# Peptides against a protein of PDB entry 5EG6, part 37

Target 1, 151 residues: chain A of PDB entry 5EG6
Amino acid sequence: RLRSQTVSTRYLHVEGGNFHASSQQWGAFYIHLLDDDESEGEEFTVRDGYIHYGQTVKLVCSVTGMALPRLIIRKVDKQTALLDADDPVSQLHKCAFYLKDTERMYLCLSQERIIQFQATPCPKEQNKEMINDGASWTIISTDKAEYTFYE

## One batch from the design tools (peptide; aimed at target 1 G17 E40 L99 I115)

Design b1_p26_6_s1 (made by RFdiffusion4, then SolubleMPNN; from b1_p26_6, 15 letters changed)
Fold by OpenDDE base, seed 2:
Structure b1_p26_6_s1 (fold): chain B 151 residues (1-151), chain A 26 residues (1-26)
Amino acid sequence: as target 1 above (151 residues)
Amino acid sequence: SLEEELRQREAAFNSRVSRNPKIYKA
């Protein structure tokens, strides 16, 4: 199970004070668990525990300390994000990062750029949103903090 | 172009990041 801890994720990288994409590198981040009512800001409170889908998280670069906006980690089924999944996050499956308080915007890799991608509602299934492969992320838990990993 | 649009979207996203957040433990 994934908990508030250091993680590695492919493509997402920090260099020169900016987030950018690298197909050749795995970035090192700390994933923090937030309360659902925690507001966005330069200061925030984190808690310990195992992370479940649907919960609010913060990704913080292990090297620079830079942080993404608040995210909701969601379970992925093929090219859809599940809106109502609440089971513990498994690092064996890809996940999606919904930008909290946006209109279906997800963290996305597109043509070596880190952007937000607007998901499309699934007409037949109200509990799903259609995303693309660039909005699906692989996370590996690690107890060892390093800057980058190469395959 | 698509590349120009993506660069603009990337820059816009980077403007939303926190460069020196203060983190408190509960």
Scores: peptide ipSAE 0.625, ipTM 0.934, DockQ to the pose 0.720
OpenDDE base, seeds 1, 3, 4, 5: peptide ipSAE 0.621, 0.612, 0.605, 0.614; ipTM 0.933, 0.930, 0.928, 0.931; seed 5 fails the geometry check

Design b1_p26_6_s2 (made by RFdiffusion4, then SolubleMPNN; from b1_p26_6, 13 letters changed)
Fold by OpenDDE base, seed 1:
Structure b1_p26_6_s2 (fold): chain B 151 residues (1-151), chain A 26 residues (1-26)
Amino acid sequence: as target 1 above (151 residues)
Amino acid sequence: SEEEELEEREAAFNSRVSRNPVIKKA
């Protein structure tokens, strides 16, 4: 089970004051659990505990301290993000990061760029949104606060 | 071009990040 902790994820990296993609590197981040009612801002309150799908999180770069906007971590099933999954986050599954309070925008890797990707509704499955492979992320827990590696 | 569009989108995304967040613990 994933908790608020340091994680490593491929591609997502910070360099020169910006988030960017690196196909060769796994970036180190702290994933913070937020309350669902936590507002966006430079200042935010975090909680300890295990993270479940559907919860609001902040990814903070372990090196630079830069943070992404609030995200909702969602379970991925094949090429879809599940909207109603609420089980504990498992490292056995890929996940998607919905940019909170957007119109189906997800954190996405596209052609070595970190962008927002708009998911497409599933016409026959209201609890799913179609995402691309670039919006599916693998995260690995680590006890190292500042740890990056090449794959 | 596709590349130019992606660069613009990347830049736009980076404009939304927090560079000096203050993290409070409950």
Scores: peptide ipSAE 0.622, ipTM 0.931, DockQ to the pose 0.748
OpenDDE base, seeds 2, 3, 4, 5: peptide ipSAE 0.618, 0.602, 0.615, 0.615; ipTM 0.930, 0.926, 0.929, 0.929; seed 4 fails the geometry check

Design b1_p26_6_s3 (made by RFdiffusion4, then SolubleMPNN; from b1_p26_6, 14 letters changed)
Fold by OpenDDE base, seed 2:
Structure b1_p26_6_s3 (fold): chain B 151 residues (1-151), chain A 26 residues (1-26)
Amino acid sequence: as target 1 above (151 residues)
Amino acid sequence: SLEEELEEREAAFNSKVSRNPVIRKA
């Protein structure tokens, strides 16, 4: 199970003061758990505990300390993000990062660029949104906060 | 072009990140 901890993910990287994509590098981040009512800002309060799908999280670069906007971590099933999944996050499954308080915008890798991608509503399933492969992320828990590896 | 559009989107996204966040523990 995933908890507030350090993680590694491919493609998402920070260099030159900006987030960018790297196919050759696995970046190290700390994933923080936030309360659902935590507001966006330069200052935020974090909680300890196991992370469930549907909860609000902050990704902070272990090297630079830069942080993404608030995200909701969502479970992925094939090419869809599940909106109502609330079970504990599993590292065995890909996940999607919904940018909180947006209209279906997800963190996405597209042509070696880190962008926001707008998901499409699933016509026949209200509890799902259609995403692309670039919006599906693999995260790996790590023991060391500043551990980065290269391929 | 597609490349230019994606670069603009990437820049737009990076404008939303926090460069020096203050983290409080509950």
Scores: peptide ipSAE 0.634, ipTM 0.936, DockQ to the pose 0.736
OpenDDE base, seeds 1, 3, 4, 5: peptide ipSAE 0.633, 0.628, 0.632, 0.631; ipTM 0.936, 0.934, 0.935, 0.935

Design b1_p26_6_s4 (made by RFdiffusion4, then SolubleMPNN; from b1_p26_6, 16 letters changed)
Fold by OpenDDE base, seed 2:
Structure b1_p26_6_s4 (fold): chain B 151 residues (1-151), chain A 26 residues (1-26)
Amino acid sequence: as target 1 above (151 residues)
Amino acid sequence: SMEEELKQREEAFNSRVSRNPKIFKA
């Protein structure tokens, strides 16, 4: 199970004060658990505990301290994000990061660029949204902060 | 071009990033 902790994720990297993509690097981040009612801002309060799908999180770069906007971590099933999954986050599965308070926008890797990608509603399944592979992320827990490794 | 569009989207996304957040623990 994933907790509020340091994690590594491939592709997402920070350099020169910007988020960018690297297919050869695993970036180090701290994933913070937020209250569902926590507002967006330069200041925010975090909680301890196990992270569940559907909860609000903040990704903070372990090296630079830069933070992404509030995200909702969602479970991925093939090329779909599950909207109603609420079980504990598993590292055995890829996840998607929904940009909170947007119209189906997800954190996405596209041609070595970090962008937001708009998911498409699933016509037959209201509890799912269609995403692409670039919006599916692999998260690995780590005990080491500021730990970047190359592949 | 597609590359130019993606670059603009990347820049737009980076404009939303917090560069010096203050984190409090509950």
Scores: peptide ipSAE 0.618, ipTM 0.930, DockQ to the pose 0.732
OpenDDE base, seeds 1, 3, 4, 5: peptide ipSAE 0.608, 0.606, 0.603, 0.601; ipTM 0.927, 0.927, 0.926, 0.925

Design b1_p26_7 (made by RFdiffusion4)
Pose (drawn by RFdiffusion4):
Structure b1_p26_7 (pose): chain A 148 residues (1-2, 6-151), chain P 26 residues (1-26)
Amino acid sequence: RLTVSTRYLHVEGGNFHASSQQWGAFYIHLLDDDESEGEEFTVRDGYIHYGQTVKLVCSVTGMALPRLIIRKVDKQTALLDADDPVSQLHKCAFYLKDTERMYLCLSQERIIQFQATPCPKEQNKEMINDGASWTIISTDKAEYTFYE
Amino acid sequence: PAHTKLREKATPEQREARDEALKAPF
């Protein structure tokens, strides 16, 4: 959110995009700190905590973003030292692992990476673009099937 | 904790397009 500005992470046309009309449901998988990038990867059970490495995988298309470090957001900053459990409707930032402070970011409908601004005296914090702050919530579905 | 191996379902062309889109200018 930048209420009219609300966009959702979604996959269509073979790309991740920030949609104003549809939202995707993504599996969030915990990865070990030393797992490497690839089409194949190992996931781990447990509750998601800030600072942990995660893979987001589209439940519909199966496509996935690169490894991300989920980080807690305070106003406009990513808190790199935060390690408590990720909770419903928390603001989050996703740092693309092994990049120079590049975060998952929207630019209107586009999904891009955007570099964070290091903070002056508080070096456990990084300033992030408004499009790099994401609210997380668990999802569910009901399905009914009938025929005449 | 338990561990399980997974595979991404994206084609090489989709992965390339994604990487280009991520690295695109603001």

Design b1_p26_7_s1 (made by RFdiffusion4, then SolubleMPNN; from b1_p26_7, 13 letters changed)
Fold by OpenDDE base, seed 2:
Structure b1_p26_7_s1 (fold): chain B 151 residues (1-151), chain A 26 residues (1-26)
Amino acid sequence: as target 1 above (151 residues)
Amino acid sequence: MKKKKLKSKATKEQIEAMREQLNAPA
C-alpha cells in the first residue's frame, strides 16, 4: 500500500520551474494525502495514513519544492480509469492522476512534455473513463532525492 | 488522522500558471 511518502514517478521531472518529461531522468516527489475538502493553495494540510484510490493528493518535487495542482489518484484497469475504486493504492498497479476540478483531465506524458489529457467517458460503463497510455503511471517508493535512469 | 501543515514553493498563482502550461499541446 501507498501512503504519504517519497516516491519516484517515471519520466516526471522538474527543471527550470516547469514539469517536463525525460526518458533518462526520474523525478522524486513527495506524495501527500489531503482532505477531500482541502482547497488549492500554497499552503495545505496533510493527513497521515494510507492513501486510497479516489482520495486527493499533492505531488511535491523533492528537489525544487514545486507542487502540482491537487490530484485525485485513481486506479487504472488496462486503459481505463476507475471512478469508484476506493481500495488502498498499490505500487504493483498502475494509477492515473485526475486534475481536481476539471472535466476529466488527467496528468499525461506526451513525448517530452507533461500535459493534461481529457479522458473519454466509457459508453457501457459509467464507473470508467478511457485514458491513453501516457496517462497511466507507475509509482515506485524511494528514499532518494533524485533518480537518474541508466540504459 | 494526524494532520500537518505544509508549504509549497509554488504559489497559488504559479499553480494556476502550471495548469495553463499543462493545457498546452505537445
Scores: peptide ipSAE 0.210, ipTM 0.751, DockQ to the pose 0.687
OpenDDE base, seeds 1, 3, 4, 5: peptide ipSAE 0.030, 0.027, 0.056, 0.032; ipTM 0.503, 0.528, 0.618, 0.586

Design b1_p26_7_s2 (made by RFdiffusion4, then SolubleMPNN; from b1_p26_7, 12 letters changed)
Fold by OpenDDE base, seed 3:
Structure b1_p26_7_s2 (fold): chain B 151 residues (1-151), chain A 26 residues (1-26)
Amino acid sequence: as target 1 above (151 residues)
Amino acid sequence: MEKRRLRSKATPEQREAMRKQLNAPP
């Protein structure tokens, strides 16, 4: 299970006050759990505990303190983001980061850049959105963590 | 559960730069 803690993800790092992508670097970040109704701002309240899919999180660079806007962490099945999954986040599974309060925008790696990618509604499956490979992320805890496998 | 209030260390200029970066065309 993933909890509010320090994590690492491939390609994403901070340099010169901006988020950058590099195939050779793993960025270290704090992932913080927020309340669903927490507002965007210079200050925010974080919780401890295990993170579930569908919850709001903040990614903060462990070195510079730079933060991304509020994100909703979503479960990924193949090339689709699941909108209604609410089980505990597994580090053995890829995830997607929906930019909260946007029109289906997800964090995406594209040609050494971090951009927003607009997901496409999945035909006949209202609980899924189609994303690309660049919008699928792997998270590795830098702390001792429990791992749970979900089929 | 424990709650903690955190403050962003980003300057106004850095926040604006981040906004522009995320809104850049593909």
Scores: peptide ipSAE 0.289, ipTM 0.828, DockQ to the pose 0.818
OpenDDE base, seeds 1, 2, 4, 5: peptide ipSAE 0.280, 0.267, 0.272, 0.250; ipTM 0.823, 0.817, 0.821, 0.805

Design b1_p26_7_s3 (made by RFdiffusion4, then SolubleMPNN; from b1_p26_7, 14 letters changed)
Fold by OpenDDE base, seed 4:
Structure b1_p26_7_s3 (fold): chain B 151 residues (1-151), chain A 26 residues (1-26)
Amino acid sequence: as target 1 above (151 residues)
Amino acid sequence: MKKKKLKSKASAEEREAMREQLLAPA
């Protein structure tokens, strides 16, 4: 099971103040669980607990402290993102990162860049969205996250 | 369940650069 902690994800890393992709490099990030009603901003409140599919998370670079926008982590079945899965996130299982409050936009690897990819609704399955392979990610959990309170 | 507040270490410039990067066309 995955909870707020340091994780590695293939292809994603930070260099020169930007997010970059590498076929050989794994980026190290903190994955933080947020409340569903947490707003976007420079400051955010993280909560302890096991991360479930469908929940809101923040990915923070372990080196630079740069954070991606709020994401909803979703379970992946082949080339579809499941919209209603809510079981605990499994390590090494493919997942997708929906950019919260967008029209079906997901984090996607395209060439050597991280972009937003718009998923297509599944015609026969309203609880699924079609994504490409670049929008499927693998998570490897590492060590426990350490917090520094901002007061 | 513990709640802790964190602040991004990214500067305003870095956040804007990231935003622009993510808005690039697919």
Scores: peptide ipSAE 0.100, ipTM 0.676, DockQ to the pose 0.820
OpenDDE base, seeds 1, 2, 3, 5: peptide ipSAE 0.028, 0.033, 0.028, 0.029; ipTM 0.606, 0.413, 0.371, 0.557; seed 5 fails the geometry check

Design b1_p26_7_s4 (made by RFdiffusion4, then SolubleMPNN; from b1_p26_7, 16 letters changed)
Fold by OpenDDE base, seed 5:
Structure b1_p26_7_s4 (fold): chain B 151 residues (1-151), chain A 26 residues (1-26)
Amino acid sequence: as target 1 above (151 residues)
Amino acid sequence: MEKRKLKSKASEEEKKAMREQLLAPP
């Protein structure tokens, strides 16, 4: 299970004060669980607990302290983001980061850059959105003391 | 559960740059 802790994610790292992507590098970030009603701002209140899909999180660079906008962490099934999954987050599963309060925008790796990718609604499944491979992420906990596996 | 209040260490310029980066085309 993933909780508010230091994590590494593939394809994302910081160089020169900016976020960069690399297929061979892992960036270190703090992932923080927020309340669902937490507003966007420079200051935010972090909850200590296990993170579930569908919850609001903040990604903070461990080096620069830069924080991305509020994200909803969502479970990924192949090339779709699941909108109603709420089980605990596990590194065994791919995840997607929905930019909160956007029109289906997700963090996406494209040509070694991080961009916003607009997901397409699934015509037959209202609880899914179609994403590309670049919007699918893997998270590995770097805090052994707080990390536990979840299958 | 423990709650902590944190503040981003990024400057406004860095935040602006990040937003621009996220909005950049592929």
Scores: peptide ipSAE 0.122, ipTM 0.680, DockQ to the pose 0.824
OpenDDE base, seeds 1, 2, 3, 4: peptide ipSAE 0.041, 0.057, 0.115, 0.030; ipTM 0.594, 0.608, 0.686, 0.444; seeds 1, 3, 4 fail the geometry check

Design b1_p26_8 (made by RFdiffusion4)
Pose (drawn by RFdiffusion4):
Structure b1_p26_8 (pose): chain A 148 residues (1-2, 6-151), chain P 26 residues (1-26)
Amino acid sequence: RLTVSTRYLHVEGGNFHASSQQWGAFYIHLLDDDESEGEEFTVRDGYIHYGQTVKLVCSVTGMALPRLIIRKVDKQTALLDADDPVSQLHKCAFYLKDTERMYLCLSQERIIQFQATPCPKEQNKEMINDGASWTIISTDKAEYTFYE
Amino acid sequence: SHADIHEHPDMQAQRERYLQEQEEEE
């Protein structure tokens, strides 16, 4: 959110995008700290904590973003030292692992990476673009099937 | 600085497979 500004992470046309009309449900998988990037990867059980490495995989298309480090957001900053459990409706930032402070970011409908600004005296913090702050929530679905 | 994340090699390979499956379904 930038209420009219609300956009959702979604996959269509073979790309991830920030949609104003539809939202995707993504599996969030914990990965070990030393797992490497690839189309094949190992996931682990457990509750998601800030600072951990994750893979987001579209439940509909199966496509996935690169490895991300989920980080807690305070106002406009990513807190790199935060390690508590990720909770419902928390604000999060996703650092693209092994990049120069690049975060998952929207530019209108587009999903891009955007470089964070290091903080002056507080070096466990990085300033992030407004489009790099994401609210997380668990999802569910009900399905009914009938025929005449 | 910023760049298009969709240029990531794994993402491009996944995109190609996804669009190919959609074409076969048509």

Design b1_p26_8_s1 (made by RFdiffusion4, then SolubleMPNN; from b1_p26_8, 16 letters changed)
Fold by OpenDDE base, seed 1:
Order: C-alpha cells, then structure tokens, then sequence
Structure b1_p26_8_s1 (fold): chain B 151 residues (1-151), chain A 26 residues (1-26)
C-alpha cells in the first residue's frame, strides 16, 4: 500500500521546467496525501496514513521539486478509471491520475509528451470513465535510501 | 480529446520556480 513517500513512476520526468516522457527512464517522485479540501498552491499539508483510491495526492519531482497539480488517484480496470473505488492503493494495479477540478482530464503519456487526456464517460457504467493506455500508470514504492518494491 | 499539460494554470508557476532555482545554481 502507498503512503506519503517516495515512489518511482515509469516514463514521467521533469526537464526544463516541463514534464516530459521518456521510454527509457523511471521518474522519482514524492507522493503526498492531501485532504480532500486542500487548495491548490505552493504549500500544502501532508496527511499521514495509507493512500486510498479517490484521495487527493500531490506528486513532487524528487529531483527538481516541481509539482504536478493536485491529483485524484483512481483505480484502473483495463482501460477504465473507477470513480468510486476507495480501497487502499495497491501496486498490483495500475492507477490513473485525475487532474482535480477538471473535466475528466487525466495525466497521460503520449509519445514523448505528458498531456491531459479527457476520459470519456461510460454510458452504461456511471462509476467508470474510459481512458487510454497512456493514462494508466505504474507506481513503485521506494524508501528514502533505496529503490525498493513493496506494498 | 487532449491538451498539453502545460496548459494547466498552476504549472507555469512551478516552471518558473524551477527555472529560478536552476539559474541560481549557474
């Protein structure tokens, strides 16, 4: 299970003040659990505890300190993001990062770019949104001193 | 549909912050 900690995410990295994609690299990030009502800003309050799907998180590049907008981490089932999943985040599953307060925009890998990809509602399944493979991310938990893979 | 991540309102500030730090190191 994830908590506020260092994580590695494939393909995502920061260069020149921009988030970029690299097929050959894993990015190192701090993932911080936030309150649901936490406002966007430079400063934020980090919560303790395990991260659950549906919660608000902040990803901060461990190298540059550049942070993504507030994200809601969501569980992925194949090519769909689950909107109502609230169990602890598991490394057994890929996850999607919904950009909070957007119209279904998800963090997405597209070629060498990181983009906002708008998910499509699932008419027959209101608890799901259709995403593409690029919006499905793998997270690896790490400790402060070593790259590790644990849940 | 999609759009550039950089179009998100808060990222420009972060970019500027990083660039400032980088300049200070040079």
Amino acid sequence: as target 1 above (151 residues)
Amino acid sequence: MSRDLSEHPILQKQKEKLLKKLEELK
Scores: peptide ipSAE 0.447, ipTM 0.859, DockQ to the pose 0.747
OpenDDE base, seeds 2, 3, 4, 5: peptide ipSAE 0.446, 0.431, 0.438, 0.447; ipTM 0.858, 0.850, 0.857, 0.856; seeds 3, 4, 5 fail the geometry check

Design b1_p26_8_s2 (made by RFdiffusion4, then SolubleMPNN; from b1_p26_8, 15 letters changed)
Fold by OpenDDE base, seed 2:
Structure b1_p26_8_s2 (fold): chain B 151 residues (1-151), chain A 26 residues (1-26)
Amino acid sequence: as target 1 above (151 residues)
Amino acid sequence: MSSDLSKHPILQKQREKYLEKQKLQE
């Protein structure tokens, strides 16, 4: 199970003050669980407990301290993000990071860039949104602070 | 539709602060 801790995620890293992508690189981040009503800002209150799908999180680069905007971590089923999943996050499965307060924008890998990708609604399945492979992320939990490594 | 993440206002502010700190460390 995942909690507020240091994690490694494939491709995502920070260089020169920007979030970049590397096909061969794993980035090290601290994932923080936030309250659902937590406002956006550089300072935030971390909530204790195991992280569940549907909850709000902050990803902070372990090297630079730069943080992504507030994200909602969502469970992935093939090429869809599940909107109703609320079980504990498992590193055995890929996840998607919805940028909170956006129109279905997800954190996405596009070649060597990190972009916001707009998911497409699933008319037949209202509890799902269609994403691409670049919007599916692999997370590895770590017990101690680590730096970015190559695969 | 997609957009460049680097254009996000929150990240732009952080980038500026990061670069400023880097100058102080030189």
Scores: peptide ipSAE 0.492, ipTM 0.875, DockQ to the pose 0.839
OpenDDE base, seeds 1, 3, 4, 5: peptide ipSAE 0.488, 0.473, 0.486, 0.477; ipTM 0.874, 0.870, 0.874, 0.870; seed 1 fails the geometry check

Design b1_p26_8_s3 (made by RFdiffusion4, then SolubleMPNN; from b1_p26_8, 14 letters changed)
Fold by OpenDDE base, seed 2:
Structure b1_p26_8_s3 (fold): chain B 151 residues (1-151), chain A 26 residues (1-26)
Amino acid sequence: as target 1 above (151 residues)
Amino acid sequence: MSSDLSKHPILQKQKEKYLQEQKLKE
């Protein structure tokens, strides 16, 4: 299970003040659980406890301190993001990061770039949105904020 | 539709701050 802590995620890292993708390295981040009504900003209140799908989180680069916008962590089923899943987030299970207050925009890997990818609604399944593989992320918990993995 | 994350206003602000801080460390 995952809680507010340090994590590593493949590909995502910060270089020169920009979020970039590396095919051969993992980035180290703090993941912070936020209240659903927490406003966007550099300062935020962190909640304690285990993180569940559907909750709002902040990802902060352990090296640079740069943070992504508020995200909703969502469970992934194949190539779909589940909109109503609320079970605890599991490590090594792919998840998607919805950019909060956007029109179905997800954090996505595209070659060497990190982009916002717009998910497509599933007409037959209202509780799902179609994403691509680049929008599926693997996270691993770590107690070492500066520890990174390289392939 | 997809968009470049680097163009997000929040991230641009952070980038500017980061770069300024790096200059001060040099």
Scores: peptide ipSAE 0.462, ipTM 0.870, DockQ to the pose 0.838
OpenDDE base, seeds 1, 3, 4, 5: peptide ipSAE 0.457, 0.447, 0.458, 0.444; ipTM 0.867, 0.866, 0.870, 0.864; seed 4 fails the geometry check

Design b1_p26_8_s4 (made by RFdiffusion4, then SolubleMPNN; from b1_p26_8, 14 letters changed)
Fold by OpenDDE base, seed 2:
Parts: C-alpha cells; structure tokens; sequence
Structure b1_p26_8_s4 (fold): chain B 151 residues (1-151), chain A 26 residues (1-26)
C-alpha cells in the first residue's frame, strides 16, 4: 500500500527543468495525496492516509522539487485503465496517471521522451479506456523496511 | 493522439520560473 511518501519509478527523470526519460535511472518522487477538489498550484494541501485508485495525487521530484500537474492514479488491467477502481494502490500492480482537466491524457513514456498520450474510449466498456504500455507505470515505495519489487 | 508533456500549461509556467531563478543565480 502507498501513502503520501517517497516513491521511485523507472525512466521518469528531471533535468534542467524538464521531465525526460532515462533508461539507466529510477526517478525518486514524493507522491502526495490531495483532495479531489484541490486546485492546481505551487502550494497544495496534503491529505493523510493510504492512496487509493481514482484519487488525486501530486508527484514532486525529490531532487529538484519540480512537480507534475495533478494526476489521478488509476488501476491498469492489461492495456486498459480502469475508471472506477477505488481499492488501495499496490506495488504489485501497474498504474496509470491521468492528467486532470485533459481529454483522457495519460503520462506516457515514448522512447527518450515523456509525453501525454490520449487514451481511447472502450466502446462497450464505459468503465475502461485503452492505453499503451508506455502509460503503465511501476512505482516502488522507498520509505518502508520491507517492499516488493515487480516488473 | 500524443502531445509533448512540456506543452502542458502548468509545466510551461514552471519551467519559465525555473529558468528565471537559474538566471538570477548566475
């Protein structure tokens, strides 16, 4: 289970004020739980508790302090993001990061670049939308004595 | 459809601020 804490994710890195991809490094970030109605800004109020899918989070680079826009962390099932999952986030599962206030844009790895990838609606499954493999992320908690790594 | 992450308005603003701050440190 995750909470507002330091996490690591593969490929995502910050350099010179830019988010970019590095195949050699794991980026370290603070993941902060926010209220659903929290506005975008440099300053924000962090909530206590375990992070659940469907909740709003902020990722802040532990080194530079650079932050991504508000994200909704969503559960991934194969190549789909689940829109209605609300169970606790687990390190055993991949997740997707929906960029709030966008048209189905997800944080995505594309070769050496970090991009916004637009998910495709599932016509017959309203609770799902299709993402690519680059939009599926593995996150690892870095402040626990025991952890499980999953690729 | 895909967009560069840097095109996000919030990140553009953040980068501009970062660059200005670095300029002041030089």
Amino acid sequence: as target 1 above (151 residues)
Amino acid sequence: MSRDLSEHPILKKQKEKYLKEQELKE
Scores: peptide ipSAE 0.506, ipTM 0.875, DockQ to the pose 0.623
OpenDDE base, seeds 1, 3, 4, 5: peptide ipSAE 0.500, 0.495, 0.502, 0.500; ipTM 0.874, 0.873, 0.872, 0.873

## One batch from the design tools (peptide; aimed at target 1 K58 G65 L107)

Design b1_p27_1 (made by RFdiffusion4)
Pose (drawn by RFdiffusion4):
Structure b1_p27_1 (pose): chain A 148 residues (1-2, 6-151), chain P 27 residues (1-27)
Amino acid sequence: RLTVSTRYLHVEGGNFHASSQQWGAFYIHLLDDDESEGEEFTVRDGYIHYGQTVKLVCSVTGMALPRLIIRKVDKQTALLDADDPVSQLHKCAFYLKDTERMYLCLSQERIIQFQATPCPKEQNKEMINDGASWTIISTDKAEYTFYE
Amino acid sequence: SLEEQLEEAEPVPHTDAGVNLEKVHFK
C-alpha cells in the first residue's frame, strides 16, 4: 500500500507482477542458511522468523522468486537484526539473498529489485523504497463442486 | 530522479519449482 494504491503479488503471463485486480497465494518455505540458489532446493519445517531465508512459490503456476531473507519493517526501514516470528498482517521486506542490498519492490504493476539505503549511525537498519514494504497474511480456500 | 531509477531497475528473475513441487526436496 502506497487504499486506492493497494497492489498484490501475483503471477501471470509467466512473470511476477503487482496486480490491482488479482492476488496469488504463495507457499512460503523455510530454507537453511547455507542452501544455494537453484530450480531445485531443500525446504524445512518450522515457523517463519525474521532473518530466515525463504522461497516463495506460486501455488497456481509453481514459479518461484529467488531466495529471500524476510525482514521486519519499521515505518520505512528494514530491521536486519529482528528475529521474532513472522505474524499475521505484519509489514515485511524481502532482501534478495547475495545481492547488494536489493529488495523485492514494485514499480506500479512491475516487480523489480531496488537497492536499499544504508542508515547513518544505525547500521542494523536499511532504508527501503515504499514499494519494497509488503504486508503478509495467511490464506485459505473453500471449494464446492456440482453438476446438473 | 527516483522515477528514473525505478524505470531503469532490473526485474526480479524467477525459477520453476513446478505446480506439484517436483523440484522441492523436503528435509

Design b1_p27_1_s1 (made by RFdiffusion4, then SolubleMPNN; from b1_p27_1, 9 letters changed)
Fold by OpenDDE base, seed 1:
Structure b1_p27_1_s1 (fold): chain B 151 residues (1-151), chain A 27 residues (1-27)
Amino acid sequence: as target 1 above (151 residues)
Amino acid sequence: SLEELLENAPPVPTLDAGKNLEKVKYA
């Protein structure tokens, strides 16, 4: 299970004040659990407890302190993000990061870029959105400030 | 195409939370 702590994810890295993709590095981040009603800002209140899918989180670079906007962490099933999953986040599963208060925009890897990818609604399944593979992330818990990936 | 969609996708805005991390509140 995941809680407000340090995590690493492949490809996501911060350089020059911007998020970018690195094929050689795993970025180290603090993942903070927020209340659903927490407003956007550089300052925020962090909740204790295990993170569940559907909850609002902040990803903050452990090195630079750069942060992404508020994200909803969502469970991924194949090529879809599940909108109504609310079980505890498992490191065994891929996840997607919905940019809160957007039109289905997800944190997405595109080559060396980190972009917003607009998910496509599933016509027959209102509780799912189709996402790009680049919008599917694997995260691991770590107590380190950085992690290097070797192929 | 997917390539076109990705190419024209908007960037992700970022914030400097680090400068205010000392002020982060824990509930």
Scores: peptide ipSAE 0.286, ipTM 0.754, DockQ to the pose 0.764
OpenDDE base, seeds 2, 3, 4, 5: peptide ipSAE 0.033, 0.171, 0.023, 0.236; ipTM 0.567, 0.662, 0.470, 0.742

